# Designs tried in a protein design run: peptides against a protein of PDB entry 8YVU. Part 81

Target 1, 39 residues: chain A of PDB entry 8YVU
Amino acid sequence: PQLCYILDAILFLYGIVLTLLYCRLKIQVRKAAITSYEK
Target 2, 160 residues: chain B of PDB entry 8YVU
Amino acid sequence: TWLTVLKKEQEFLGVTQILTAMICLCFGTVVCSVLDISHIEGDIFSSFKAGYPFWGAIFFSISGMLSIISERRNATYLVRGSLGANTASSIAGGTGITILIINLKKSLAYIHIHSCQKFFETKCFMASFSTEIVVMMLFLTILGLGSAVSLTICGAGEEL

## One batch from the design tools (peptide; made by RFdiffusion4, then SolubleMPNN)

Design b2_p15_5_s2 (from b2_p15_5, 12 letters changed)
Fold by OpenDDE base, seed 2:
Structure b2_p15_5_s2 (fold): chain B 39 residues (1-39), chain C 160 residues (1-160), chain D 39 residues (1-39), chain A 15 residues (1-15)
Amino acid sequence: as target 1 above (39 residues)
Amino acid sequence: as target 2 above (160 residues)
Amino acid sequence: as target 1 above (39 residues)
Amino acid sequence: ELEKALEQLDRLLSL
């Protein structure tokens, strides 16, 4: 049971990090699209 | 440049693959040191008896190291070598997942046969512990496979 | 304990989906950057 | 260290 909770903590942290990275990448895509539209 | 970003992501994937392999190896070593699998009655640790934590960890480690070396040296011959190693690692990961699923089924069957409602029974504890370790190893193997496949796709894209 | 394993499965699936979405988004950023460089 | 590498990667991607 304790191993399961440790795995949950690791997976949860991984999910948070990936979500933040995804949000940052999405913002970059939007910025790139705006720059392409202004040219 | 986008190329430097790609290289850093490949290095990250390679490092992730090596770390996954090391964790699998550590778990395998810990289980082998704490539990004499040869003396445990039943097929609860069939994946460990097959040596998956060891050979799987070796394949993933080699694949990850080759990927990192290929990215650092930026040599075409190393890229091909890394692609080959990542492909081999992907196959090994798929085989490992299959073995782990079989082990998980055996462990679950063992728990069902012994009606393991009481966690404090030694046999039920071992079966539960095995199931937990197998699930963890399964997740790590899937992560390793994902990294190896991603590196393979990136390497194939560089050769085109 | 059973709830912990269910949570592990959900978090793992979420991690896989996010990884795939991140890869797709990164490919889109690359395509947008190439298009911006050709202009 | 992996988190630091990810953060450095994110910083380089933002650049």
Scores: peptide ipSAE 0.480, ipTM 0.814, DockQ to the pose 0.101; fails the geometry check
Fold by OpenDDE base, seed 3:
Structure b2_p15_5_s2 (fold): chain B 39 residues (1-39), chain C 160 residues (1-160), chain D 39 residues (1-39), chain A 15 residues (1-15)
Amino acid sequence: as target 1 above (39 residues)
Amino acid sequence: as target 2 above (160 residues)
Amino acid sequence: as target 1 above (39 residues)
Amino acid sequence: ELEKALEQLDRLLSL
């Protein structure tokens, strides 16, 4: 049971980090698309 | 294209918010149907006694629905209404997280005080079960708050 | 304990989906960067 | 259904 809670904490942290990275990467893709459209 | 992509993100966030709200409501109703919370010591199920799964789910559902409607109709008045609803939902989510953390601390304290060596004792089992449900509700509330805040930021960006 | 394992399964699935989305988005950023360099 | 929506979103993001 303790291992399960530790795993939950690790997976939760991983999910938050991936969500932030995904948001940043999505913003970069959008900026690149806008720059490509203006050229 | 940029606006259409943002709109699709808003719809996804709104759907996520509604889904989170529905899951919270389902958990609340299941707990209320299986356990008579009124007869259990108040400290273990404080968040449920406060009705948080119910009113929190309603706020998140309304916020998500308004966000989806605002995105679909693309009307300025709906955007403003959605922004207000998302802001209110974010505040409600923050309050809910605080209540759940307090409940979790009380449940953990109860488990430590009673030295629950035998999980088969009814009180220890209920405290452990409550702790598990509260943790799940906390995760769902954090997810809902994240979606509401994201929608609020997107809506504020459209008004500027 | 059963609820913990259910949560682990949901978080694990979420992590896998986010990882796949992140990989796809990273490939898109690379393609956009290459296209911007060729213009 | 959510997986299909995510797949459709991924396809739209890939276009």
Scores: peptide ipSAE 0.466, ipTM 0.805, DockQ to the pose 0.103
Fold by OpenDDE base, seed 4:
Structure b2_p15_5_s2 (fold): chain B 39 residues (1-39), chain C 160 residues (1-160), chain D 39 residues (1-39), chain A 15 residues (1-15)
Amino acid sequence: as target 1 above (39 residues)
Amino acid sequence: as target 2 above (160 residues)
Amino acid sequence: as target 1 above (39 residues)
Amino acid sequence: ELEKALEQLDRLLSL
């Protein structure tokens, strides 16, 4: 049971980090697309 | 167009927020139906006594609905309303997380004090059950907060 | 205990999906950067 | 429906 809760915490932290990284990467892709359209 | 994709993603985030709110309401209703919280000794269910599953779910549901409506109608006033609702939902989510963390600490302290090696003791079972529900609600609240913040950022980007 | 394992399964699935999406997005950013450099 | 939306999103991201 304790191992399950530890795994939940790790997976949750991983999910948050991945979501933030995905958001940052998506913003970068959008900026790159806008700069490519202005050229 | 990229704008159409963005709108679909915003709608998805709004739906996720509504779903999270509905799950929180379901958990609140189940706990209230199965357990008489008024007769439970201690502050194990402090988040439920505070009514967090209900008011938190209402705020997230309203925010999600307003976001979806704003995206569908493409009206400037609805976009502003959605931004306001998402901001309010983000604040409510942050407050909810704080309440749930406090409840979780109390539940964990209760488990440690009673040396709950015997899971079949009524008090230990209730504390464990409360801890599990509070953890689930905490995860759902964080997911709801993430969706509300994401929608707020997207809406703010459209106004600029 | 059973709820913990269900939550682990959901979080694990979410993590896998986000990882796949992140990898795809990263590949798109790389392709966009290469096309911008050739121009 | 959510899975279909995710699949459509994945298809749009792959184009």
Scores: peptide ipSAE 0.460, ipTM 0.808, DockQ to the pose 0.107; fails the geometry check
Fold by OpenDDE base, seed 1:
Structure b2_p15_5_s2 (fold): chain B 39 residues (1-39), chain C 160 residues (1-160), chain D 39 residues (1-39), chain A 15 residues (1-15)
Amino acid sequence: as target 1 above (39 residues)
Amino acid sequence: as target 2 above (160 residues)
Amino acid sequence: as target 1 above (39 residues)
Amino acid sequence: ELEKALEQLDRLLSL
């Protein structure tokens, strides 16, 4: 049971980090698409 | 710039793989040191009896190290070596997942057979503990496999 | 304890899905960059 | 350390 809570914490942190990375990458893709449309 | 990003991601994936391998090895070692698995009747610790935490951790560690070295040295022979090691690590990870699933099924069956309503019974406690450890090892193995496969795909893409 | 394991499963699935989406998005960014370089 | 590596990677990706 205690190990499960530790795993939850690790997975939760991993999920947050991946979400932030995904959001940043999505913003970059959008910026690239806008720049390509203006050319 | 993109090649640099790819390289940095490969290094990160390699580090993640090594870390996962080290965690698996540490857990395996701790479980083997604390629990006399050889004297425990039943297949509750079948994954540990098979030595998966040890050989799996070694394969993942070697794969991750080779990936990092390949990325840092940017040598063609190291890239091929990393690709081979990642492939081997992926196979090892798949085998490990299979073993862990079998162990999990056996552990769950044991819990069901002994009607483990009382958590304080030694056998039920051990079965529950084994199940928890196996689940953690399964998650770590899947993460390691994911990293190894990702590195393999990246390495294959660099050779094309 | 049972709730912890359910949470672990959800977080794990979420992590896998995000990783796949991140990989797909990264490949798209790469393809866009290559196409922009060829123009 | 891994978090720091991820943060460094994120900073590099943002550049």
Scores: peptide ipSAE 0.487, ipTM 0.814, DockQ to the pose 0.100; fails the geometry check

Design b2_p15_5_s3 (from b2_p15_5, 14 letters changed)
Fold by OpenDDE base, seed 5:
Structure b2_p15_5_s3 (fold): chain B 39 residues (1-39), chain C 160 residues (1-160), chain D 39 residues (1-39), chain A 15 residues (1-15)
Amino acid sequence: as target 1 above (39 residues)
Amino acid sequence: as target 2 above (160 residues)
Amino acid sequence: as target 1 above (39 residues)
Amino acid sequence: SLERLLEEIDRLSEL
């Protein structure tokens, strides 16, 4: 049971990091799309 | 720009592999230090007896390190080396998953046969603990395999 | 204990989905960057 | 540290 909670914490942290990276990448894509549309 | 983004992902995947490897190694060493696996009857710790946490950790560590080095030096020979290491890590990960699944099945079967209603029984506690460790190792192995496969695809794309 | 394992499964699935989405988004960014460079 | 490497990767990605 304690090991399960440790795994949950690791997976949760991984999920947060991936979400942040995904959001940053999505913002970059949007910025690139806006820049391409203005040209 | 685009190559830089790929390089960052490769580094991230490499770091993930190294982290997975380190966690697997830590679990392996802790289990080996705390539990005398040789004195435990049954195949509950078959993955540990096979040394999977150790060789798996080595393969993932090498793959991750080669990926990071390949990305930093941007040399063709390092790219090929990284591709080879990632392929080897993918094979190792697949084998590890298979071993862990077999171990998990055996552990679950053991729990079922002994009708482990009393958690305080030493055998049931060990079986449950083994199952938890095997599940964690399985997740880590899947993550490592995913990173290795991703790096392999990226490396193959660079060679084309 | 059972809730912990369920949470592990959900977090694991979420991690896989996010990884796939991140890869797809990265490929899209790459294609957009290549197209913008050719213009 | 892994955290510093991740931070550097994040900084480079923002660039």
Scores: peptide ipSAE 0.508, ipTM 0.811, DockQ to the pose 0.090; fails the geometry check
Fold by OpenDDE base, seed 3:
Formats: C-alpha cells, structure tokens, sequence
Structure b2_p15_5_s3 (fold): chain B 39 residues (1-39), chain C 160 residues (1-160), chain D 39 residues (1-39), chain A 15 residues (1-15)
C-alpha cells in the first residue's frame, strides 16, 4: 500500500517530465517544418 | 513563441479542463451517493462537506467551455469573457487545492492517532478511503489548475 | 488500496502512450534534420 | 483540428 503511493508519485513526476519533453519536441518539429518551408 | 504554442493548444487545454471537471463531478456524486457524509463524525470528508467537487467542477466546466467557444469564434468579447472565466477558475482551483491539502492532513493525522492496525475497522477504512479519494481529487485539481492557468496566460497574451 | 492500483494503471498507460508518441516525434525530428542536410 | 494536424504529421513521417 505505501509502495503504491510512492509509485503514484514517481509515475506522476514521470508524466509531467514526459509532457514537457513532448512539448519541447513538438516545438522543434514545428520549427524544422517552418525552416523547411522557407527553403 | 511559447504564447503561440499555448494558443495553438488552447482547445486541447479546454477539453482537458472539461474532462477534469467531469471526473471531479462524477467522483463527488459517487461519494455522496455511496457514503452518508453528513453522518460521518470528524473532518475526514471536509472537502466533500464543503461541496468542492460540485462547485469546482462547475467552475472548471464553464472555464473550459468558454475557452473552446472563444477559440472557435475568435471574437474579442469572447476572448475577454474567457480570460475572466479562466482567471476565476484558476483562483477556485487554488482554493480547492488548499482545502484538499487541509483535509488530507486531517485524514492522515486521524490514521496516525488511531494506529489503524486493523484495516477492516469501519473508522480506519473510512479514513483510508477518504485519503485515497482526496489524493485523486488533488491530482485532478492540479491538472485543472494547470490548464486554467495556461488558458489565462493565452488570453492575457491575446489582449496585449 | 484498490483506487491506488487503478490510478497506477491509468498513469502507467499514460506514460507508455507518451513514451511512444515521444519516440515517434523524435524519429520525425531526425528525419527532418536528415532531409534538411541533404538539401 | 489538432487531430487532423497530428494525422498529417504522422502521414508526413511515413513519407
């Protein structure tokens, strides 16, 4: 039971970090697409 | 650039906010239907007694709907209305988090004081169940607040 | 305890989906970079 | 729509 709550906290933190990384990657893909369109 | 990205994801944030609100409302109604919270002694369900799942869900739902409508119609008056609603929802979310944290502390203190060795004792079971529900509601409220704040920043950027 | 395990399952599924999406996006960024280098 | 954009990005990634 205590391990379940610890796992929840780790998974929650992992989810936040992945969401931020996903947003950064999405911005990079958009920038790359814009740069490709300008060429 | 960050503001532009948030603006493009405004619909997604609004949908997330509505979904969070609906889940909070569902949890609130289920808890109220299954448990006679009024007959439970103590402040273990103080957040539910205050009706937070209901009014919080309403505020988040209205904020999310207004944000989606504002993005779709792209009218200046709707943008201003959405900004106001999102700001109100952000304040409501912050207040809700505070109430939930206080409730969580009381529930944890209750479990610690009574040294709940037997999980199947009615009082200990109710305290543990309350703690689990409050934690879930806290996570949902944090997600809702994040969406509302993001939408508020987007709306403020459009007015400037 | 049952609710904790349900939350764990949801967060775990969310983490897997985000990881897959992140990997796909990373591959897209790499392909875009290669295409930009060939031009 | 965000979904359509994601589908187009996926299609572009497959090309």
Amino acid sequence: as target 1 above (39 residues)
Amino acid sequence: as target 2 above (160 residues)
Amino acid sequence: as target 1 above (39 residues)
Amino acid sequence: SLERLLEEIDRLSEL
Scores: peptide ipSAE 0.390, ipTM 0.775, DockQ to the pose 0.111
Fold by OpenDDE base, seed 1:
Structure b2_p15_5_s3 (fold): chain B 39 residues (1-39), chain C 160 residues (1-160), chain D 39 residues (1-39), chain A 15 residues (1-15)
Amino acid sequence: as target 1 above (39 residues)
Amino acid sequence: as target 2 above (160 residues)
Amino acid sequence: as target 1 above (39 residues)
Amino acid sequence: SLERLLEEIDRLSEL
């Protein structure tokens, strides 16, 4: 039971990190699209 | 293309594979050090008895290291070596998943047969612990297999 | 304990999906960058 | 590292 909770914590942290990276990448795509539209 | 993306993330996938392998090795070592699996009745720790955490970790570690080195040095011989190692690691990962699934089924069957309502009984505790460890190892093995397959596809694309 | 394992499975699936989405987004950024360079 | 590469890409995207 305790190991399961540790795994949950690790997976939760991993999910948060991936979400942040995804958000950063999405912002980059938006910036690239805006730059492409201005040209 | 998907191949190009995989190529750019090859180092990351290799690092992930090594990390997964190291975690599996650590868990295997800890379990073997704390528990005398040889004296435990039944096949609750069949994956550990088969030595999967050890040989699987070795294969994944070698594959990941070769992939990272291949990417950094960009040498043809290293690319081929990485492809071979990743292919071997993919096969090892598939075998490991199979072993872990079998172990999980045996552990669940053991819990069912002994009607484990209380975890205070040593046998029920061991079966529950085994199930937890096997599930963790299964997740790690799936991650390792995913990385190894991705690296294999990347390496195959470089050879073509 | 059983609920913990279910949570682990959900978080694991979420991690895989996010990884795939991240890869797709990275491809989009690359395509946008190529299109921007051709203009 | 991938993180450094991502940071470098982020810097390049801001230019």
Scores: peptide ipSAE 0.417, ipTM 0.791, DockQ to the pose 0.094; fails the geometry check
Fold by OpenDDE base, seed 4:
Structure b2_p15_5_s3 (fold): chain B 39 residues (1-39), chain C 160 residues (1-160), chain D 39 residues (1-39), chain A 15 residues (1-15)
Amino acid sequence: as target 1 above (39 residues)
Amino acid sequence: as target 2 above (160 residues)
Amino acid sequence: as target 1 above (39 residues)
Amino acid sequence: SLERLLEEIDRLSEL
């Protein structure tokens, strides 16, 4: 049970980090799309 | 296009592989330090008895390091070396997954046979703990294998 | 304990999906960058 | 480092 909770914590942290990276990348894609539209 | 993507992710995959290897090694050492696996009856810890966390971690670490070095130096000889190491790591990962699946089946069978309703019984606790550790190791091994295979494909593409 | 394992499975699946989406998004950013460079 | 690469990508995206 304790190990399961530790794994959950690690996976949760990993999920948060990936979500943040995904959001940053999504913002970059949007910026690139806007720049391409203005050209 | 896929090869280009894999090449650009090579460093990330290598780092992930090293991290996975280190985590596997840490778990292996902790389990071996806390539990006297040699005195545990049955095949519940067969993967640990086989030393998988150790040799698997070594293979993944070597593969990851070689991948990072290969990407940084961008030399043909390093690409071949990395390809060889990644191939070996992929084989090791596949073998590890097989061992872990077998161990998981044995652990689950043990829990089922003994009808472990009371968690505080030492045998049931150990079987449950083994199952948890094996599942964790299985997930880590799958991640490591995925990275190693990806790096192998990337290296093979660079040689062609 | 069983709930913890289910949570682990969900978080693991989430991590895989996010990784795939991140890779796809990264490819899109690169394609957009190449298109902007050719203009 | 991956972090530096990500920072460079972010910097390039801001330009």
Scores: peptide ipSAE 0.416, ipTM 0.790, DockQ to the pose 0.096

Design b2_p15_5_s4 (from b2_p15_5, 14 letters changed)
Fold by OpenDDE base, seed 4:
Structure b2_p15_5_s4 (fold): chain B 39 residues (1-39), chain C 160 residues (1-160), chain D 39 residues (1-39), chain A 15 residues (1-15)
Amino acid sequence: as target 1 above (39 residues)
Amino acid sequence: as target 2 above (160 residues)
Amino acid sequence: as target 1 above (39 residues)
Amino acid sequence: ELEKLLRQIERLSAL
């Protein structure tokens, strides 16, 4: 049970980090799309 | 296109592989330090008795390191070396997954046979703990294998 | 304990899906960058 | 190092 909770914490942290990276990348894609539209 | 994507993710995959390997090694060492697996009857810890966390971690670490070095130096000889190491790591990962699945089946069978309703019984606790650790190791091994295979495909594409 | 394992499975699946989405998004960013360079 | 690479990519994308 304790190990399961530790794993959950690690996976949760990983999920948060990936979500943040995904959001940053999505913003970059949007910026690139806007720049391509203005050209 | 896929090869280009894999090449660009090679460093990330290598780092992920090293990290996975280190986590596997840490778990292996912790389990070996906390539990006297040698005195545990049955095949519940067969993967640990086989030393999988150790040799698997070594293979993944070597593969990851070689992948990172290969990407940084962009030399043909390093690509071949990385390909060889990644192939070996992929084989090791596949073997590890097989061992872990077998261990998981044995652990689950043990829990089922003994009808472990009381978690505080030492044997049931150990079987449950083993199952948890094996599942964790299985997930890590799958991630490591995925990275190693991806790196192998990338390396093979660079040789062609 | 069973709930913890279920949570682990969900978080693991989430991690895989996010990784795939991140890869796809990264490819899109690169394609957009190439298109902007050719203009 | 990966963070540095990500920061470099972010800088390149911001240009």
Scores: peptide ipSAE 0.436, ipTM 0.805, DockQ to the pose 0.094; fails the geometry check
Fold by OpenDDE base, seed 5:
Formats: C-alpha cells, sequence, structure tokens
Structure b2_p15_5_s4 (fold): chain B 39 residues (1-39), chain C 160 residues (1-160), chain D 39 residues (1-39), chain A 15 residues (1-15)
C-alpha cells in the first residue's frame, strides 16, 4: 500500500511535467502558426 | 527554434529513461539488501532473480545518456548510436515487461492459493510486497519503453 | 488501497495518452517548421 | 545532478 502511494506520486509528477511540456509545445505551435499566417 | 524543441524533447525523454533506470536500480538494490531472495521459496521474485532491475536499469541509463549526448553534440554518428541504444532499450523493456507480467501472475497465483486472508503471515506479506514491487517495476519499465520508442521514432525521422 | 491502484491505472493511462499526443504534436511542429523553411 | 539537468532543461525550454 505505501508503495502504491509512492507510485501515484511519481506518476502524478510525471503527468504534471508532461502537461507543462505539452502546453509549452502547443503555445510554440500556435506562435509559429500565427507568424506563418502574418507572412 | 524547432530543432531546439526537438532537442529538448529528446533530452527530456533521455532524462526520463535515466530516472526510470535509477529508480529500478534503487528498488533492485533495496530489495536485494533487505530480502534474502535466495532463501525465499517460490517464483515470487523471479524478476529479481533474473536480475531485471539491474540490466534493465543499465540499458535505460545507456539509452538515456546516449540520447542526451546525441542531442547536445548533434553529430550523425551519435544519432545512429542513440538510435541503436534506444532500439536495444526498447527490446530490453519489452523483455522486462514480459518477465514482470509472468512474475505478477505467479505472485497473484501464490496469494490466491494460500488464501492470504491474514496479512500478518510472513509468506503472504512477502507475496504482497513482491506484487507491489513488481507492479512498480512494470510501470517504470513501460515508461522506459515508451521513452525509448519515442526516441527511436524521433531518431528514425531525423535519418529520413 | 484499492483506490490507490485505480489511481495508478488512471495516471498511467493519462501518461501514455499525453506521451502519444506530445509525439504527434512534435511531429506536426516538425512538419510545419520544415514547410516554413522551404518557403 | 538530475535537478541541475532538469533546471537546465527548463532554462533551455524557456528560451
Amino acid sequence: as target 1 above (39 residues)
Amino acid sequence: as target 2 above (160 residues)
Amino acid sequence: as target 1 above (39 residues)
Amino acid sequence: ELEKLLRQIERLSAL
């Protein structure tokens, strides 16, 4: 049971990091699309 | 900008592999230090007896390190090396998953056969603990495999 | 304890889905960058 | 070392 909670914490942290990276990448894609549309 | 993003992603995947490898190694060493696996009857710790936490950790560590180095130096030979290491890590991960699934099945079968209603029985406690560790190792292995496959796809895309 | 395992499964699935989405987004960004560089 | 790598990745990601 304690190991399960540790795994949850690791997976949760991983999920947060991936979400942040995904958001950053999505923002970059949007910025690139806007820049390409203005040209 | 885009190459920089790709590099960051490869580095992240490499770091994830290294982290997974380190966690697997830590669990392997802790289990080996706390439990005399040689004295435990049954196949509950078959994955540990096979040395999976150790060789798996080595493969993932090498793959992660090569990915980071390849990304930093941007050399063609390093890209190929990283691709090879990621492929090897993917194979190792797949093998590890198979071993862990087999171990998990054996552990669950053991728990079922002994009708482990009393958690305080040493055998039932060990089987439960083994099952928990195997599940964690399985998740870590799947994460490592996912990162290795992702790096392999990225590397293959750069060679095309 | 059972809730912990359920949470692990959900977080694991979420991690896989995010990884796939991130890879797809990365490929899209790559294609967009290549197309912008060729123009 | 891992934290330093993560911080470097974060700094590089912010650029």
Scores: peptide ipSAE 0.513, ipTM 0.827, DockQ to the pose 0.084; fails the geometry check
Fold by OpenDDE base, seed 3:
Structure b2_p15_5_s4 (fold): chain B 39 residues (1-39), chain C 160 residues (1-160), chain D 39 residues (1-39), chain A 15 residues (1-15)
Amino acid sequence: as target 1 above (39 residues)
Amino acid sequence: as target 2 above (160 residues)
Amino acid sequence: as target 1 above (39 residues)
Amino acid sequence: ELEKLLRQIERLSAL
């Protein structure tokens, strides 16, 4: 039971970090697409 | 660039906010229907006694709906209304988190004081159940607050 | 305890989906970088 | 609809 709550906290933190990384990567893909369109 | 990204995700954030609000409302109604919170001694369900799942869900739902409508119609008056609603929802979310943290501390303290060795004892079971529900509500409230703040920043950027 | 395990399952599924999306996006960024280098 | 658009963008970007 205590391990379940610890796992929840770790998974929650992992979810936040992945969401931030996904947003950054999505911005990079958009920038690359814009740069490709200007060429 | 960050503001432009937030603007493109505004509809998604609004939908997420409405969904979070609906889940909070469902949890609140289920807990109120299954448990006679009024007859439970102590502050284990203080957040539910305060009606947080209900008014919080209403605020988040209104904020999310206004954000979606504002994005779809792209009218200046709707943007201003959405900004106000999102700001109010952000404040409500912050208050809700504070109430939930206080409730969580009280529930944890209750479990520690009574040294709940037997999980099947009614009081220990109720305290454990309350803690689980409060944690779930806390996560949902954090998600709702994140969406409301993001929408508020997006709306503020459109007014500037 | 059952609710904790349900939350764990949802967060775990979310983490897997985000990881897959992140990997796909990373591959797309690499392909865009290669295409930009060949031009 | 947004998911469909996102999937279409992913399909177009994968080509």
Scores: peptide ipSAE 0.413, ipTM 0.790, DockQ to the pose 0.109
Fold by OpenDDE base, seed 2:
Structure b2_p15_5_s4 (fold): chain B 39 residues (1-39), chain C 160 residues (1-160), chain D 39 residues (1-39), chain A 15 residues (1-15)
Amino acid sequence: as target 1 above (39 residues)
Amino acid sequence: as target 2 above (160 residues)
Amino acid sequence: as target 1 above (39 residues)
Amino acid sequence: ELEKLLRQIERLSAL
């Protein structure tokens, strides 16, 4: 049970970090698409 | 710049694969040092009896090392070697997942049969501990398989 | 303890899906950057 | 460390 809680904490932190990175990358894709459309 | 970024991603995937393999080896070694699996009656540690932590970790380590070396040297022959090693590691990962799922089912069945409501019983504790380790190893194996498949796709893309 | 294992499974699946989506999005950003550089 | 380097590169590329 203790190992499970440790794993949950690690996976939760990893999920949050990946979500933030995904959001940032999505914004970059949108900016690149807008720049490509204006050309 | 694009090639440099891809190279860094491949190195990252290779390092992740090696790290996963090392963690699997560490868990296997710890379990073998703490518990004499050969003397434990039952199929609770069937994945360990099959030697999965050992051979699986070796395959993942070799695949990761070859991927890193291939990326560093940028030699065509090393890229092919890395692709072969990554394919072998992907097969090993799939086999490992199958073994771990079977072990997990056996451990769960053991817990249900013995009505392990009393955590303090040695047999129930061992079954619970085995289940926890098997789940952790399953997660690590899936991560390793994901990295190996990703490296295989990247290597195949470089050959095309 | 049972809830912990279920949470681990959900978080793990979420982590895998996000990693795949992040990789796909990163490839899209790269393609968009290359297209922008060629213009 | 590699993840930190990747994050730094990603931050630099986002600027």
Scores: peptide ipSAE 0.471, ipTM 0.808, DockQ to the pose 0.109

